# Designs tried in a protein design run: peptides against a protein of PDB entry 5KEZ. Part 246

Target 1, 320 residues: chain A of PDB entry 5KEZ
Amino acid sequence: NVAIYNPFRPWWERYQPVSYKLCTRSGNEDEFRNMVTRCNNVGVRIYVDAVINHMCGNAVSAGTSSTCGSYFNPGSRDFPAVPYSGWDFNDGKCKTGSGDIENYNDATQVRDCRLTGLLDLALEKDYVRSKIAEYMNHLIDIGVAGFRLDASKHMWPGDIKAILDKLHNLNSNWFPAGSKPFIYQEVIDLGGEPIKSSDYFGNGRVTEFKYGAKLGTVIRKWNGEKMSYLKNWGEGWGFVPSDRALVFVDNHDNQRGHGAGGASILTFWDARLYKMAVGFMLAHPYGFTRVMSSYRWPRQFQNGNDVNDWVGPPNNNGVI

## One batch from the design tools (peptide; made by RFdiffusion4, then SolubleMPNN)

Design b2_p25_8_s4 (from b2_p25_8, 11 letters changed)
Fold by OpenDDE base, seed 1:
Structure b2_p25_8_s4 (fold): chain B 320 residues (1-320), chain A 25 residues (1-25)
Amino acid sequence: as target 1 above (320 residues)
Amino acid sequence: AEAARLEELVKRAQARAAAIKAEYG
């Protein structure tokens, strides 16, 4: 991914790929392979947060300022490490003046335009699908169990399906022969927009952002909510079907006050309430559960916003 | 009472993990 130095190596630089090489601040490919092997050997499975909707930001300077040293040029849409070129992006398909998503009530913009300046891949093209599938298959062959598909709302479900259809079965060294990758798709659907979580049910599970948001309000006793109301927790609360839901109390975005959930989201900063929420989530049968493991950063609130919400995870591997 | 509650939570979590393993393992 791109190396961002202002602010200094933020968490979100990881979501700006310039290649599909496995050499980032999290480690190199050998280290990753070693981790996957060790985890699989003790029954711990690994899923990868796969950023396949886009490459890096359009405003990032060209050069070799990347974690793997790969050259890239956002201006010319040149990513030779993949390789991608100008033919592999939706620039000509997006009809907005800025090239970015301007109206989230327009599903075409949401899927064909740039998400906050991130260069939008032309996932309709078989070449692009194949390059992504090759990346994911490399991970599958290493031994991962599945994927979180980042920014799935911004991809056409049919394009996702086309990619998934190219995927290998899971590594038979650790998984039963013929096993398919576990797929869950990040779709923020709190209602009010044309894109629905149900659009993606055919590809795998979907993130249920209503879960953490509503649970937070209940645990916080906001709006007169009571724990007793959780008797019909799940579908009874208007959530997606249990077998399509991936549920969580918080994620990296809403932990920082971004995205869905707002102030209702419980985090490790609210330790007691957070433990209650996580405990409830793990005990209740609804959905596939994900527990957050995060880190502390020096929060500094100005006008209600944490100006240090960019701070990335701590590391002892040096600066690369 | 608190210990019993915690044990129940752990039990349910383990059951869930087993179900997931059966489905995706």
Scores: peptide ipSAE 0.017, ipTM 0.466, DockQ to the pose 0.015; fails the geometry check
Fold by OpenDDE base, seed 5:
Structure b2_p25_8_s4 (fold): chain B 320 residues (1-320), chain A 25 residues (1-25)
Amino acid sequence: as target 1 above (320 residues)
Amino acid sequence: AEAARLEELVKRAQARAAAIKAEYG
């Protein structure tokens, strides 16, 4: 991914890829392979956060300022480490003046235009699908158990399916023969927008963002909400079917939104309430659970917003 | 430009949080 130095190595630089090389601040490919092996050997499985909707921002300067030193040129859409060229992006398909998503009520914009300037890959092309599949298959070969698909809302479900159909079975050194990768898709669906989480059920599980939001309101006792109202927690609260849901109390994004968190969202900053929420989540049978492991950073609030929300994991001068 | 993703995520999170708070607050 791109190496950003202003601000200094923010967490979100990881979501601006310039190649599919396993070479980041977390380590190199050999170290990753070693970790996966050690984890698998003791029954811990690895699921990769796969960024496949886009490459880096269109305004990032060309050069070799990346975690693995790979050259890239956003201006010419040149990513030779893949390789991608101008033919592999949706610039001509997006009809907005800026080239970015301008209206989230327009499903076509959401999927064909750039997410906040991030160069949008033409996932309709078999070439692009194949390059992504090669990346994911390499990870499968290493021994990962599955994937979180980042920004799935911004990809056509059919394109995702086409990629998934190219995936190999899991590594038989650790998984039963014929095992398929576990897939869960990040889709933000709190209602009010045309794209629905149900559009993606055919590809795997989806994130249920209503879970953490609603649970937060209950535990915070907003509007007189009570724990006893959780009697019909799950589908009874309008959530997706349990067998399609990936549930969580917070994630890295909403942990940073609206100050210490997004209003109702509970985080480790609210220690007591957070423990209550996580405890309830783990005790209740609804959905596939994900527990957050995060870190403390030096928050500085200005006008109700944390100006240090960019701070990444603990590091030594950029080295994790 | 480099921070555009974060800015958008924050804006979206704030908007959604406000809507949720309006519903329950």
Scores: peptide ipSAE 0.014, ipTM 0.386, DockQ to the pose 0.093
Fold by OpenDDE base, seed 3:
Structure b2_p25_8_s4 (fold): chain B 320 residues (1-320), chain A 25 residues (1-25)
Amino acid sequence: as target 1 above (320 residues)
Amino acid sequence: AEAARLEELVKRAQARAAAIKAEYG
């Protein structure tokens, strides 16, 4: 991915790929392979956060400032390490004036335009699908168990399906023969917008952002909410079917106040309430649960916004 | 300049976060 130095190595640089090489601030491919092997050998499975909707931001300077040293040129859409060219992006398909998503009530814009400047891949192209599949298959062959698909809301479900259909079975050294990768898709659907979580059920599980949002209001006792109202928690609250749900109290985005749920989201900053919410989630038989592991950063609020929300995990000069 | 381009990137990232918050908060 792009190495960002202003601010200094933010967490979100990881979501701006310039290649599919497995060398980042967390380590190189050999180290990753070693980790996956060691984890699998003791029954701990690895799921990769796969960024396949886009490459890096269009405003990033061309050069070799990347975690693996690969050259890239956002201006010309040149990513030779893949390789991608200008033919592999949706610049010509997006019809907005800015080239970015401008109206989230327009499903076509949400899928075909740039997410705040992130170069949008033309996932309708078999070439692009194949390059992504090759990346994911390399990970599968290493021994990962599945994937979180980042920004799935911004991809057409059919394009995702086409990629998934190219994937290998899981590595038989650790998984039963014929096992398929576990897929969960990040889709923000709190209602009121055209894109629905149900659009993605055919590809795998989806994130249920209503879960953390609503649980937060209940635990906080906002709007007269009571714990007793959780008696029909799950589908009874309008959530997606349990077998399609990936549930969580918070994620990296809404932990910083930027995600679905807003201020209702409970985080480690509210330690007691957060523990209550996580405990409830783990105890209740709804959805596939995900527990957040995060870190403290020096929050600095200005006009209601944390100006340090970019701060990445504890590191040594950018290396974790 | 590199600094200016990086600043623009930061603005875009912040805009993304703000948009998500505004839409789903």
Scores: peptide ipSAE 0.009, ipTM 0.298, DockQ to the pose 0.229; fails the geometry check
Fold by OpenDDE base, seed 4:
Structure b2_p25_8_s4 (fold): chain B 320 residues (1-320), chain A 25 residues (1-25)
Amino acid sequence: as target 1 above (320 residues)
Amino acid sequence: AEAARLEELVKRAQARAAAIKAEYG
């Protein structure tokens, strides 16, 4: 991915890929293989956060400022390490003046235009699908158990399916023969927008952002909410079917106070309430649970916003 | 720029936040 130095190596640089090489702040491919092997050998499975909707930001300077040293040129849409070119992006498909998503009530914009300036891959193209599948298959062959698909809301479900249809079975060294990768898709659906979580049920599980948002409200006792109201927690609260839900109390985005779920989201900063929420989540049968493991950073609030929300994990001069 | 991704998330969340407030308010 792109190496960002201003601010210094923010967490979100990881979501700006320039290649599918397994070189990041976390290590190289050999180290990754080693980690996957060691984890699998003790029954810990690895699920990769796969960024396949886009490449890096359109405004990033061309060069080799990347975690694996690969050259890239956002201006010309040139990512030779893949390779991608101008033909592999939705520049001509997006009809907004800026090239970015301008209206989230326009599903076409949400899927065909750039998310926050991130170069939007033309996932309708078999070439692009195949390159992504190759990347994911490489990971599968290494021994990962599945994937979180980042920014799934911004991809057409059919395009995702086309990629998933190209995936190998899981590595038989650790998984039963014929096992398929576990897929969960990041889709933010809190209502009010045309794209629905149900659009993606055919591809795998979907993140249920209503879960953390509503649970936070209840545990905080906001608006007269009571714990007793959780009697019909799950589908009874308008959540997606349990077998399609990936549930969580917080994620890296809303942990920083501005993501989906708003101020109701509980985090480790509110330790007591957070433990209650996580405990409840783990005890309740609804959905597939994900527990957050994060880090503390020096928060600095200005006008209610943390100006240091960019801070990444503890690192040594950028290396984790 | 510094919080570009988060800024977009804020934008995305605005309508959702309003909906949540309406639901629980």
Scores: peptide ipSAE 0.014, ipTM 0.359, DockQ to the pose 0.091

## One batch from the design tools (peptide; made by RFdiffusion4, then SolubleMPNN)

Design b2_p26_1_s1 (from b2_p26_1, 15 letters changed)
Fold by OpenDDE base, seed 4:
Structure b2_p26_1_s1 (fold): chain B 320 residues (1-320), chain A 26 residues (1-26)
Amino acid sequence: as target 1 above (320 residues)
Amino acid sequence: ASAAEQQLERYRARQEALQAKALARE
């Protein structure tokens, strides 16, 4: 991915890829293989956060400022380490003046235009699908158990399916023969927009962002909410079907921003309430659960926004 | 916009979406 130095090596640089090389701030491919092997040998499975909707931001300077030293040029859409070129992006497909998503009520913009300037891959092309599948299959062959698909809301469900249909079975050294990768898709659906979580049910599980938001209001006792109202928690609260839901109290995005990461969202900053929320989540049968492990950073609020929300995990001069 | 500004906008957009819906129960 891109190496950002202003601010100094933010956490979000990981979500600006320039290649599919397993070479980042966390280590190289050999070290990753070693970790996966060690984890699998003791029954711990690895799920990769796969950034396949886009490459890096269009405003990033061209050069070799990347975690593996690969050359890239956002201006010309040149990513030779893949390789991608200008033919592999949705620049001509997006119809907005800026080239970015301008209206989230337009599903076509949400999927075909750039997410905050991130170069949008043309996932309709078999070439692009195959390059992504090769990346994911390489990881599967190493021994990972599945994937979180980043920014799935910004990809057409059919394009995702086409990629998933190219995937290998899991590595038989650790998984039963014929096992399929576990897939969960990041889709922010709180209502009010045309893209729905149900659009993605055919590909795997989806993130249920209503879960953490609603649980936060209850535990905080906002608007007269009571714990007893959780009697019909899950589908009874308008959430997606349990067998399609991945649930969580917070994630890396909504952990940051206003106050303790938003209005109702509970985080480790509110330790007592957070433990209550996580405890309830783990005890309740609804959905597939995900627990967050994070870190403290020096928060500085200006006009309700943390100007240091970019700060990454503890590191040694950028190396984690 | 810089990479930092773009990322900030992404997070603000997500925060606004969550904030708008977080105070109402189904």
Scores: peptide ipSAE 0.020, ipTM 0.544, DockQ to the pose 0.366; fails the geometry check
Fold by OpenDDE base, seed 3:
Structure b2_p26_1_s1 (fold): chain B 320 residues (1-320), chain A 26 residues (1-26)
Amino acid sequence: as target 1 above (320 residues)
Amino acid sequence: ASAAEQQLERYRARQEALQAKALARE
């Protein structure tokens, strides 16, 4: 991915890829392979956060400022380490003036335009699908158990399906023959927009963002909410079917921003309430649960926003 | 906008969506 130095090596630089090489601030491919092997040998499975909707931001300077040293040029859409070129992006397909998503009530914009300047891959192209599949298959062959698909809301479900159909079975050294990778898709659906979580059920599980939002409201006793109202927690609260839901109290995005997180979202900053929420989540049978492991950073609020919400995990000069 | 600013906008937009719709229930 791009190495960002202003601010200094933020956490979100990981979501601006310039190649599919497995060399980042966390380590090289050999180290990753070693970790996956060691984890699998003791029954711990690895799921990769796969960034396949886009490459880096359109405004990033061209050069070799990347975690693996690969050259890239956002201006010309040149990513030779893949390789991608201008033919592999949706620049001509997006019809907004800025080239970015401007209206989330327009599903076509949400999927065909740039997410805040991030160069949007043309996932309708078999070439692009194949390059992504090769990346994911390499990980599968190493021994990962599945994937979180970042920014799935911004990809057409059919394009995702086409990529998934190219994937190998899991590595038989650790998984039963014929096992399929576990897929969960990041889709933000709180209602009121045209894109629905149900659009993605055919590809795997989806993130249920209503879960953390509503649970936070209840635990915080906002708007007169009571714990007793959780009697029909899950589908009874309008959430997706349990077998399609991946649930969580917070994630890396919504633990940042206003206050301890985004509005009702509970985070480790509110330790007592957070423990209550996580405990409830783990005790309740609804959905597939995910527990967050995070870190403290020097928060500085200005006009309700943490100006240091970019700060990544403890590191040694950018290396974790 | 810089790459950093763009990324911040992405995540802040998500936060705004959560804030606006968090109280709505089925």
Scores: peptide ipSAE 0.019, ipTM 0.549, DockQ to the pose 0.391; fails the geometry check
Fold by OpenDDE base, seed 5:
Structure b2_p26_1_s1 (fold): chain B 320 residues (1-320), chain A 26 residues (1-26)
Amino acid sequence: as target 1 above (320 residues)
Amino acid sequence: ASAAEQQLERYRARQEALQAKALARE
């Protein structure tokens, strides 16, 4: 991924890829392979956060300032380490003046335009699908168990399916023959927009963001909400079917912002309430559960916004 | 916009969505 130095090595640089090389601040491919093997050997499975909707930001300077030293040029859409060129992006397809998503009520913009300047890959192209599949298959062959698909809301479900159809079965050294990768898709659907979580059910599970938002409101006793109202928690609260839901109290995005996180979202900053929410989530049968492990950073709020919300995990001069 | 500004806008938009668009329970 791109190496950002202003601010100094933020967490979000991980979501600006310039190649599919397994070479980051966390380690190299050999170290990753070693970790996956050791984990699998004791029954711990690895799921990779796959950033496949886009490459790095349009405004990032060209050069070799990346975690593996790969050259890239956002201005010319040149990513030779893949390789991608100008033919592999949706610049000509997006019809907004800025080239960015401007209206989330326009599903076409949401999928064909840049997410806040991030260069949007042309996932309708078989070439692009194949390059992504090669990346994911390499990980599958190493021994990962599945994937979180980042920014799935910004990809056409059919394009995702086309990529998934190219994937290998899981590594038979650790998984039963014929096993398929576990897929969960990040889709933010809180209602009021044309893109729905149900559009993605055919590809795998989806994130249920209503879960953390509503649970936070209840635990915080906002709007007169009571714990007794959780009697019909799950589908009874308008959530997606349990067998399609990936549920969580917070994530890295909504953990940042005003107060102790995003609005009603509970985080470790509210330790007691957070433990209550996580305990409830783990005890309740609804959905597939995900528990967050995070870190503290020196929050500094200005006009309701944490100016240090970019801060990544503890590191030694950029090395994790 | 800078890379930092772009990412800031990205997750702020997500937070705003969580704040404003959450569906009511049945």
Scores: peptide ipSAE 0.021, ipTM 0.555, DockQ to the pose 0.365; fails the geometry check
Fold by OpenDDE base, seed 1:
Structure b2_p26_1_s1 (fold): chain B 320 residues (1-320), chain A 26 residues (1-26)
Amino acid sequence: as target 1 above (320 residues)
Amino acid sequence: ASAAEQQLERYRARQEALQAKALARE
């Protein structure tokens, strides 16, 4: 991914890819392969956060300032390490003045325009689909069990399906022959927008963001909410079907949220209430559960916002 | 507004906040 130095190596630089090389501050490919093997050997499965909607930001300077030294040029859409060129992005499809998503009530903008400046890949192209599939298949062959698809809301479900149809079966060294990768898709659907979680049910599970938001208000006893109201927790609360839901109390994004509604999300910063929420989640049968493992950073609030929400995870490989 | 309507508004606001966080990725 791109190396960002201002602020200094933030967590979100990991979501600005310039190649599909397994070479980041988290480690190199050999280290990753070693981890996957060791984990599989003791029954721990690995699911990769796959960033396949986009490449790095359009405003990033061209050069070799990346975690594995790969050259890239956002201005010309040149990513030779893949390779991608100007033909592989949705610049011509996006009709907004900025080239970015400007209206989230326009599904075509949400999917065909840049997510906050991130160069949007033309996933309608078989070439692009194949390059992504090659990346994911490499991981499957290493021994991963599946994927979180980052920014799925910003990809057409049919394009995702086309990529998934190219995927190998899981590695038979650790999985039964014919096993398929576990897929869950990040879709932020709290209602009120045209893109729905149900659009993605055909590809796998989907994140249910209403879960953590509403559970937070209940545990906090906001607005007269009571634990007794959780009697019909799940579909009875308007959530997606249990067999399509991946549920969580918090994630890396909403840990760093702000403003109205953001305060409802419980995190490790609210240790007592957080444990209650996580305990409830694990005890309740609704959805496939994900438990967050995060880190502390030196929070500094200014005007209600943490100005240090960029701080990345602890790392001793800052040289790359 | 009813409590339910206020809650819905807060959830929508959170969605906007999460979208805004994506901007911080650059």
Scores: peptide ipSAE 0.016, ipTM 0.545, DockQ to the pose 0.042

